# Ledger of designs, part 195: peptides against a protein of PDB entry 5T59

Target 1, 112 residues: chain A of PDB entry 5T59
Amino acid sequence: TTPTMQSTSLLTEHLGYPPISLVDDIINAVNEIMYKCTNAMEKYLMQRNIIGKKDFSDEIKIGTAKLESLLENSVDKNFDKLELYVLRNILSIPSDLLEENRFRLLHHEKLV
Target 2, 90 residues: chain B of PDB entry 5T59
Amino acid sequence: EHIRFQRLVQVCNKALEESIRKLQSWEKIHECFPNYGQTREGIENLTVCQQQVIKLWSNLSRVEFDAIFHERSIEEKLNQLDDLINKARS

## One batch from the design tools (peptide; made by RFdiffusion4, then SolubleMPNN)

Design b2_p29_3_s4 (from b2_p29_3, 8 letters changed)
Fold by OpenDDE base, seed 4:
Structure b2_p29_3_s4 (fold): chain B 112 residues (1-112), chain C 90 residues (1-90), chain A 29 residues (1-29)
Amino acid sequence: as target 1 above (112 residues)
Amino acid sequence: as target 2 above (90 residues)
Amino acid sequence: VEELIESLKTPPLPSDEERWKKFLEEEEE
């Protein structure tokens, strides 16, 4: 179930930021990490590109690119699922709290 | 009682684990470097590279995600959310 | 670049698989 506008508003008030912002941070981080990993891998191998008088630089570049693509696809899929899960199951407000009296409770807790 | 933050951590770890799974396959690594990996030295380099990149992935993700969680105060906020929900249902 | 390479040289970390399994078990309860 997709979060409602009301729940998003309440959570934003509670968190101090929209729930999606957390997910965005996570996704941005993993993307950065991903490219750091692939870059490091490429650099490591490129420092070892000559074996037996043969230069494998081109193969290394191509191979690393392939691995990067593979990782990108996997990251995209898994963290899309993560986004949905987090927003639906973690950063969510049960329907029983989406009543008027419950709204007051949330506001009260923030103000006190 | 407090379950949401734990769940967040676990789902993050799961996503990270599943994301790196294919890189954990030696076959996948090797096929990307077919000629390089036919040399003894190449195999050694790829082996080290694979192992180290996986470690880097794990370490960087841990550090960065922890930083995010801290900056967003998400543990506290999720605990509070749990408490509010429990209180409302009591 | 060199910094990144150095970062690759890290000790192994424990697997989260057991933690995840535990979570799944708890959720099933």
Scores: peptide ipSAE 0.049, ipTM 0.882, DockQ to the pose 0.069
Fold by OpenDDE base, seed 1:
Structure b2_p29_3_s4 (fold): chain B 112 residues (1-112), chain C 90 residues (1-90), chain A 29 residues (1-29)
Amino acid sequence: as target 1 above (112 residues)
Amino acid sequence: as target 2 above (90 residues)
Amino acid sequence: VEELIESLKTPPLPSDEERWKKFLEEEEE
């Protein structure tokens, strides 16, 4: 079950921000961390690119790019699941509260 | 009694752990550097690099996620949500 | 807040523990 507009509204009021904003923060953070990690790895290896008179710079660049792609795919998969779970199961309101009549009542009471 | 925030932390940790799983595989690392990894020095460098990047991943994630949770006051808000639901059930 | 609490006075929802467990299991796969 996907979050309803009513649920989102109520949670937004409770949280002070839309539920999706939390997820966005998390996803943005992990993406930033991901690229920092791969960049660090490339830099570390590029400082050590010469071994036995052989220059492995090209291999290092290609290899790091492959690892980055692998990590990107994994991050996307796992954090998509995370988003779904958080929005459906953590930031959720009981269904009975989401009835139109009750929602209207709650809205009215909050305005008063 | 309070379960939602704990679950949030758990699911975040799980996602982070699963995301880095392939980088924890030496075989996967070596596959990306087939010739470099055939040298003694290359193996040593890759080993250190692998260990460091995993640590970096874990440390950065912890710091950033904790900051997010704090900025969003999510523990308090989720606890309040739990309390509201529990109170309604009592 | 009190109004929200009152509105939440509905029959207990099924436990989401099983959903949580299933999610974790799926992530392990």
Scores: peptide ipSAE 0.076, ipTM 0.891, DockQ to the pose 0.017
Fold by OpenDDE base, seed 2:
Structure b2_p29_3_s4 (fold): chain B 112 residues (1-112), chain C 90 residues (1-90), chain A 29 residues (1-29)
Amino acid sequence: as target 1 above (112 residues)
Amino acid sequence: as target 2 above (90 residues)
Amino acid sequence: VEELIESLKTPPLPSDEERWKKFLEEEEE
């Protein structure tokens, strides 16, 4: 199910931040890590770009770029799924708690 | 009783694992460096590179995600959420 | 939930090689 504005508000109150903020942190982190990894790979190979008398610098750059693109696509796909799952199934409030009587409970617990 | 944080960790790990899956394929790596990978030394370099990048991916993700979880106090918050839900259903 | 988690599981990563150790440590710093 899709998160409602009501659930988002309640969770924001509970968490101290919007649920999406956690997901954003995760996605931002993995993107940073992704580029660090590809950069490291390129640097490592570029330090070893000459084998015999042949310079493979161009091939290394192109190859690393291809791997980066591949990784980007995979990250996008998998973490889009993650976002959906987290927001729908982890950072979510069951519909039965979205009723008035249970809302009071949430507020009561916050105040106590 | 407390399940949400565990699920968060699991789904994060799964996403990370699936994301790096293609790089775990030697064939895919080799395809990106067709001429370089035809040399003995090139193969050796690519092998080490592949192994290291996968480890780097794993290590960095562990550190960064743990930091995020800590900064957001997400384990505690999710446990509390579980408790609230369970209490409401009791 | 279980299906999603299962779909995201990947095989264990291979072990490190010593020649990459120094490089890896440098990149993690």
Scores: peptide ipSAE 0.021, ipTM 0.856, DockQ to the pose 0.025; fails the geometry check
Fold by OpenDDE base, seed 5:
Structure b2_p29_3_s4 (fold): chain B 112 residues (1-112), chain C 90 residues (1-90), chain A 29 residues (1-29)
Amino acid sequence: as target 1 above (112 residues)
Amino acid sequence: as target 2 above (90 residues)
Amino acid sequence: VEELIESLKTPPLPSDEERWKKFLEEEEE
């Protein structure tokens, strides 16, 4: 289930940023890393594109593109799961704390 | 007592590991370069490339994720959250 | 980029534990 607005607000106050921002940072980072990796692969192989008298540039470009797609799909799948897990199980407030008297405790701790 | 940050690290590691799994397969790499991989030099190049990209993936992820965790003070914040929850239940 | 790959020589990230598997099972339900 999706976190409640109340939970999000409390966590935002506690963290100093919305919980989703952490996930966004993580996902953005891995995406950047992913493309750096695939770019590195392509460049490395393109520097070694000629073997004997044969030029494998086209095959390298196609092959690296396939690997990129494969990696991209895997990243999307796994980090979507990560997002759900983090928001539901890590950056979450138990229901027993989502009561009026318990909210006071959270605010009190912040003030003291 | 403090479990949330540990969980965060674990799931991040898992997601990273699972994401790179296909690239760890030599068969998957080779099939993308069927003719290139039929040459001795091609095999050597692909082997090195595979090893290096996996290392790059791991190292960059570690550095970047650690930076994020630091910038967001997430360990401290999650520990505090654990403490607050435990305190509220006492 | 190639130079960057060569410059990074650190151990791989550790693997996950049973918590991830449990989560996956729950999400499949």
Scores: peptide ipSAE 0.092, ipTM 0.887, DockQ to the pose 0.072; fails the geometry check

Design b2_p29_4_s1 (from b2_p29_4, 14 letters changed)
Fold by OpenDDE base, seed 2:
Structure b2_p29_4_s1 (fold): chain B 112 residues (1-112), chain C 90 residues (1-90), chain A 29 residues (1-29)
Amino acid sequence: as target 1 above (112 residues)
Amino acid sequence: as target 2 above (90 residues)
Amino acid sequence: SLLEKAKETLERFKEVEKKIEEKEEEEKK
């Protein structure tokens, strides 16, 4: 079910916030987590950058950057799909309830 | 009866699992550190690092997503939505 | 307003939908 002005308005009233706000919270959270993870990885390895007589600091920086990019791409792709799914299938109202007579049910329950 | 919140949790978990999948591959990790990973000590460090990052990912996501769901009262709201839909169809 | 908030959701949805479609088309080339 594709979101409409009618459904999103009703959902916003029901939730107390627009449906996109929940998705934004989720996406912002995972982005923050992502960078915390990559930062932790870099710091851990940089504390162990010298093995024998060799300093691997440059390789570690490049390697962690590559992993960060891979993770960014994956997060972007998967959470874009998540956004569409949530708005289509979870935060959605069936078409049969979007008729004029059904509009009152959501309002009535909230007011009573 | 109540299905929407469960679906939300499932989809979130799936997205998290798919996102971290590449980091779960030792081959992918090793490819990023070709010389470092040729040393015994380097391999050990990468192994521990990989495990810790995955755990950190899992723990942080659980805490943060639960906080979001609580702050947005999404379980209650989705349950109410399910109830309204079911009532309208009865 | 409620209307503006609803509009925000719809516009975002359309943007993401378009983005995914474009990426899929690029991957096929």
Scores: peptide ipSAE 0.495, ipTM 0.935, DockQ to the pose 0.814
Fold by OpenDDE base, seed 1:
Structure b2_p29_4_s1 (fold): chain B 112 residues (1-112), chain C 90 residues (1-90), chain A 29 residues (1-29)
Amino acid sequence: as target 1 above (112 residues)
Amino acid sequence: as target 2 above (90 residues)
Amino acid sequence: SLLEKAKETLERFKEVEKKIEEKEEEEKK
């Protein structure tokens, strides 16, 4: 079910916040986690940058950057899909309840 | 009867699992460190690093997402939504 | 207002929907 102004308004009233706020929290959280993970990886390897007589610092920096990019792309793709799914299938109101004689139910229940 | 919150958890877990899949691939990890990964010590370091990062990803996501769900009272709100919908259809 | 907040959700949804569609089209090429 594609969100509409009517459904989003009703959901906002029900939730006390717009549906997008939940999604934003989720996306912001995963982004933060992502960079914490890549940073941890870089730091761990940079503490182990010398093997024998060779310094692999440059390779480590480049490699971790590549992994970060791969992770960013994957996060972006999967959580865009998540956003659509949540707004279509979870934070949604069936169309049959959005008729003029039916959509008042959510508002009425809140007031009771 | 209550299905929306369960679905939310499922889709979040799915997105997290799909996102970290690249890091779970040893081949992908090794490709990023072609020379470092050709040393015994380098392989050991990468192996430990990979495992630790995946664990960190899982642990942080669990804690943060649970916090979000709690702060937004989303389980309660979604259950109420399910109830309203079911009531309307009865 | 609640109306404005609801509008934000709808606009964001449309934006992401368009983004995904565009990416899928690019992948087909």
Scores: peptide ipSAE 0.495, ipTM 0.935, DockQ to the pose 0.801
Fold by OpenDDE base, seed 5:
Structure b2_p29_4_s1 (fold): chain B 112 residues (1-112), chain C 90 residues (1-90), chain A 29 residues (1-29)
Amino acid sequence: as target 1 above (112 residues)
Amino acid sequence: as target 2 above (90 residues)
Amino acid sequence: SLLEKAKETLERFKEVEKKIEEKEEEEKK
């Protein structure tokens, strides 16, 4: 179900925060993790940049950058889908509960 | 009766798995280091690096996502939401 | 305040939805 002003308001009241805040936390976390991973990869390889008489520092930097880009694109795509899914199917209120006669349900339950 | 939190966990895991899939490909890793990967030591280093990154990804995501879920009390909130919906439909 | 928070969620949702749609269209071209 596509989020509406009614549903998001009710959910915000229920959660104590807007639904998007949870998604933001998730996305921010994965982004942080992503860069930690790529940074670790680069540092690991840069400590092993010389093999024989050859210095592969430049190749390592370029290669890790390519992998970072690849990961960024994948993260972006998959977590955009995740965001929509969460807001449509998880942090959502069925339309039958948004009818005028049932609109007060969540609010009422909170007060009781 | 409680299904929303389970779905949240599932979709998060799926997104994480799909995101790291390309790094699980040795071919893709090797393509980024064409000359480095032609050396014995380079191959060894890349292999270890790949394994470590995947492990780091998995471990960090588990810890961080669990922390988020806890801080946001999302399991409790989603269970309550399920209960409210079920109650309304009964 | 709650109203503004709700609006933020809706706007973000629409933005992401549009973004995904645009990317899918580009992939088909």
Scores: peptide ipSAE 0.493, ipTM 0.935, DockQ to the pose 0.827
Fold by OpenDDE base, seed 4:
Structure b2_p29_4_s1 (fold): chain B 112 residues (1-112), chain C 90 residues (1-90), chain A 29 residues (1-29)
Amino acid sequence: as target 1 above (112 residues)
Amino acid sequence: as target 2 above (90 residues)
Amino acid sequence: SLLEKAKETLERFKEVEKKIEEKEEEEKK
């Protein structure tokens, strides 16, 4: 179910925050995690940048950057899909409940 | 009876799993470090690094997402929503 | 206001929906 002004308003009232806020928290969290992961990877490898007599620092920096890009693209794609799914199927109100009488019931339920 | 929160957890896990899949590919990892990965020690380091990153990803995501869900009281709210829907349809 | 916040959700949804659609189209090319 595609979100509407009616459904989002009701959900916002129910949640105490707009549905998008939850999604934002999730997305922000995963982005932070992503950075931590890539940073950890770089640091780990940079501490092991010399093998034999060869310094691989440059390759490590480039390589980790590439991996970060790959991860970023994947995160972006998958969590965009997640956002749509959440707003369509989880943080959503069935159309039958958006009818006038049932709409009032939801509102009334919160007030009681 | 209560399905929405379960779905939320599921889709979050799915998104996380799909996202990290690229890093789970040894081939892709190795391709990013072509010369480094040609050394025995390099391969070992990359292997450990890959494993650690995946674990870090999993652990951090679990902790952070659980915290979010708690802070937002989303399980309770979604359960309430399910209840309202069920009542309305019954 | 809550109404503004609700509106934000809708706008964001539309933006992401459009974004995904555009990316999918690009991937098909």
Scores: peptide ipSAE 0.499, ipTM 0.936, DockQ to the pose 0.785

Design b2_p29_4_s2 (from b2_p29_4, 16 letters changed)
Fold by OpenDDE base, seed 2:
Parts: C-alpha cells; structure tokens; sequence
Structure b2_p29_4_s2 (fold): chain B 112 residues (1-112), chain C 90 residues (1-90), chain A 29 residues (1-29)
C-alpha cells in the first residue's frame, strides 16, 4: 500500500510522530553503527600495522576505507528497501480503512 | 492477530544481515589487504578483526534498535494498529 | 504542523522510491 496524505496523517496522529521519524531513527542508528564498526576495524589493525620489519599502515588505511565504502553501499541499498517496505506494509493503513465510514474509526477510538 | 511489529523486526534483521554480508566474505576482506594478508600474522589479525566487527555490528544493532523501538513505543502502536484494522474488518 | 510532518513522510517515500529505481537501472547497464 502506497502511503497517502490521509494515511500518513492518521498514522502520525496515532503514533504521535510521523512514520518517517521511525525510519530516520533506524537509518541514523545503522549509520552510526557502521562507522563505529569501520573505525574499530581500522584502530585494531593500526595497532598491528607492523609485521616483521614492514609497516602496513598505508595499506590498512586504504583497505579499511574500501571496506567502509562497501558497507556504506550495502547499508544504503538495504535500508532504502527497508524504508519502502516499512512505509508500504508496516506503517500503513489499508485502503478499506481509509474509506469515509471507517476513517472515523481511528479518530473515534482515540476520542473514546 | 498482531503481525506488524513482528514484520518490522524481521525486516530490520534482514536489512542488517544483508548489509553485513560483504564483511562476512573473507575473500573480500583479503582483497582489501593484499600484502598484509600474505603474512601469517596479517591473516590472523584480519581473521580476528573480521569476527570482532561482525559481533560488534550485531550487538550494537540489537541494542540500538531495541532502544529505538522502546522510545517510539512502536510495538504497542503497531499492535493497536493491528487491532483497529481487525476491528474495522469485523 | 502534523500535516507538514505527514507530508515529510510522503516526500521521503517518493524520493527513496525514485532512488531505488534509478540504482536498479544503473545496475542493469
């Protein structure tokens, strides 16, 4: 179900916040986690940058950056899909409830 | 029947799992560190690092997402939504 | 206010839908 002004308004009233706010929280969280993970990886390897007599610091920096990019792309793709799914299928109101007679139900339940 | 919150959790988990899939590939990890990974110590370090990152990803996501769901009272709200929908259809 | 907030959801939805479509098209090439 594609979100509409009617459905999003009703959901906003029901939730106390717009549906997108939940999605934003999720996306912001995963982004934060993502960078924490890549940062941790870099730090861990940088503490182990010397093997024998060779310094691999540059390779580590480049490598972790590449992994970060890969993760960023994957996160972006998967959570874009998540966003659509949530708004279509979870934070959604079936069309039958958006009919005039049933539209009052959500308001009525809130007031009663 | 309450189904929406369950679906939310499932979709979140799926997105998280698919997102970390690249880091779960040893081949991809090794490709990023071609020379470092040619050393015994390097391989060991990368192996541990990979495992730790995946665990960190899983743990942080669990904690953070649970916090979000709690703060937004989303389970309760979605259950209520399910109830309203079911009631309207009855 | 609530209407504006609700509108933000719609706008984001459309943006993301468009974005996904564009990326899928790029991947096919």
Amino acid sequence: as target 1 above (112 residues)
Amino acid sequence: as target 2 above (90 residues)
Amino acid sequence: DLEKQAQATLQRFEEVEKKIKEKEEEEKK
Scores: peptide ipSAE 0.609, ipTM 0.945, DockQ to the pose 0.798
Fold by OpenDDE base, seed 1:
Structure b2_p29_4_s2 (fold): chain B 112 residues (1-112), chain C 90 residues (1-90), chain A 29 residues (1-29)
Amino acid sequence: as target 1 above (112 residues)
Amino acid sequence: as target 2 above (90 residues)
Amino acid sequence: DLEKQAQATLQRFEEVEKKIKEKEEEEKK
């Protein structure tokens, strides 16, 4: 069910916040986690950058950056899909309940 | 009866699992460190690093998402939404 | 207000939907 002004308004009233706020929290959280993970990885490997007589610092920095990019792309793709799914199927109101008579019912229930 | 919140949890977990899948691939990890990964010590370090990052990802996501769900009271709100919808259809 | 905030949801939805569609089309090529 594609969100409409009617459904989002009702949901905003019900939730006390717009549906997008929940999604934003989720996306912001995963982005923060993502960079914490890549940062931890870089730091761990940089503490172990010398093997034998060779310094792998440059390779580690480049490699970690590549992994970060891969993770960013994957996070972006999967959580875009998540956003659509949540707004269509979870934070949604069936169309049959958005009729005028049903709309009043939902509003009434909110006030009870 | 109450289905929306469990679906939310499911899709969140799915998105998290799909997102970290690339890092779960040893081949992908090794490709990023071609020379470092040719040494015994390098392989060991990468292995531990990979495991730790995946655990960190899982632990942080669990804590943060649970906090979000709690702060937004989303389980209660979604259950109420389910109830309203079911009542309207009865 | 709540009405303005609700509108933000619709705008974001449309943006993301468009984004996904465009990326899918690019992947097909």
Scores: peptide ipSAE 0.621, ipTM 0.946, DockQ to the pose 0.776
Fold by OpenDDE base, seed 5:
Structure b2_p29_4_s2 (fold): chain B 112 residues (1-112), chain C 90 residues (1-90), chain A 29 residues (1-29)
Amino acid sequence: as target 1 above (112 residues)
Amino acid sequence: as target 2 above (90 residues)
Amino acid sequence: DLEKQAQATLQRFEEVEKKIKEKEEEEKK
C-alpha cells in the first residue's frame, strides 16, 4: 500500500522514528561501503601499477572510476526499488487498520 | 506469523546481490583495464582485486546492516506490527 | 513534530517513485 500521512504518523509513533530514517540508514551504509570498495580497489591496483617497465597508473585510475560509476548506477537503481518496497510492503499498515474504528489500535496498544 | 522482518532481510540481500553482480563479471572488470589486463601480472592482480572487493562488499554489508537493524530495533518493531495486524484481523 | 517527520517520509517516497518511473520511461525509448 502507498504510504499516507495517517500510516506514516502511526508508524513513526510505533517505531520511535519516521520510516524514512531506516531507509536512510540503509542507503547511507551501502553508499559508504561502495566507496570503501572502490577505494580499496584503486589502492590495491595502484600498488601494482608498474608491469614490465610500463606504468599503468592512468589506466588504473580511469578504469577504477568506470567501475565506480557502474557500481553507483547499480546501487542507485536497486536501492531506489528497495526504498519503495520497504515503504509499501514492510513499513506499512493495511487499509483495514486505518479505518476510523481501528485507527486508535496502535496508539492504544502503546498506552496499555 | 511474523513475516515483515524476514522480508526486509530478503530484499536487502537481494539489493546487495543485484548491486554487486556487474563486478562479479570478469568481462566487465577486464574491459575497464584493456591494456593492463593483457599482461599476465595484470590479469593476476585484477583477479585478486575482484575477489577481494566482492568479499569486502559482502562482509561490510553484513556487519553494517546488522548494526542498523539492531540500533533501530527493527525486528522487534516489525514483529509487533505483525502481531497488531493479526490481532486486528482475528 | 510527528507530522513533519511523516511528511518527510511521504515526500521522499514520491520523489523516488517519480525518479524510478522517469528512468524506466527513458530506458524504453
Scores: peptide ipSAE 0.616, ipTM 0.946, DockQ to the pose 0.834
Fold by OpenDDE base, seed 3:
Structure b2_p29_4_s2 (fold): chain B 112 residues (1-112), chain C 90 residues (1-90), chain A 29 residues (1-29)
Amino acid sequence: as target 1 above (112 residues)
Amino acid sequence: as target 2 above (90 residues)
Amino acid sequence: DLEKQAQATLQRFEEVEKKIKEKEEEEKK
């Protein structure tokens, strides 16, 4: 179900925060992890940049940047999909319940 | 009966797994280091690097996501949501 | 404001949905 003002409001009340906040936390976390991983990769290889008599520093920098971009694109794609899925199917209220005013139970539980 | 939190965990894991899949490809890794990867020592370094990054990805994501879920009390909230929805349908 | 916060969810949803669509179109080219 597509999120609506009604559903998001009710969910915000229930959660104590808007649904997007959870998603933001997840996305921010994975982005941070992503850059930690790419940084670790670069650091590891740069410490091993010389093989024989050849310095591969430039190739390592370019290569790690390419991998970073690859990972960024993958993370972006997969977690955009995750965001939609979460908001549609997890942090959601069935539309039939909203249409039938069954959502009152959420509000009622808060009052009782 | 409680399904939403399980689904959340599943889709998070799926997204994480799909995201790191490209780095799990040795071919993709090697392509980024064409000359470095032609050396024996370079191959060894890339192999170790790849393994370490994947492990780091897995470990950090587990810890961070668990922390988020705990801080947001999302399991409890989603279970409650399931219960409320089930009650509404009864 | 809770309503404003709720609205942020909707806005973000629409943005991401649009983004995905655009990315898919780009990949097909």
Scores: peptide ipSAE 0.617, ipTM 0.946, DockQ to the pose 0.777

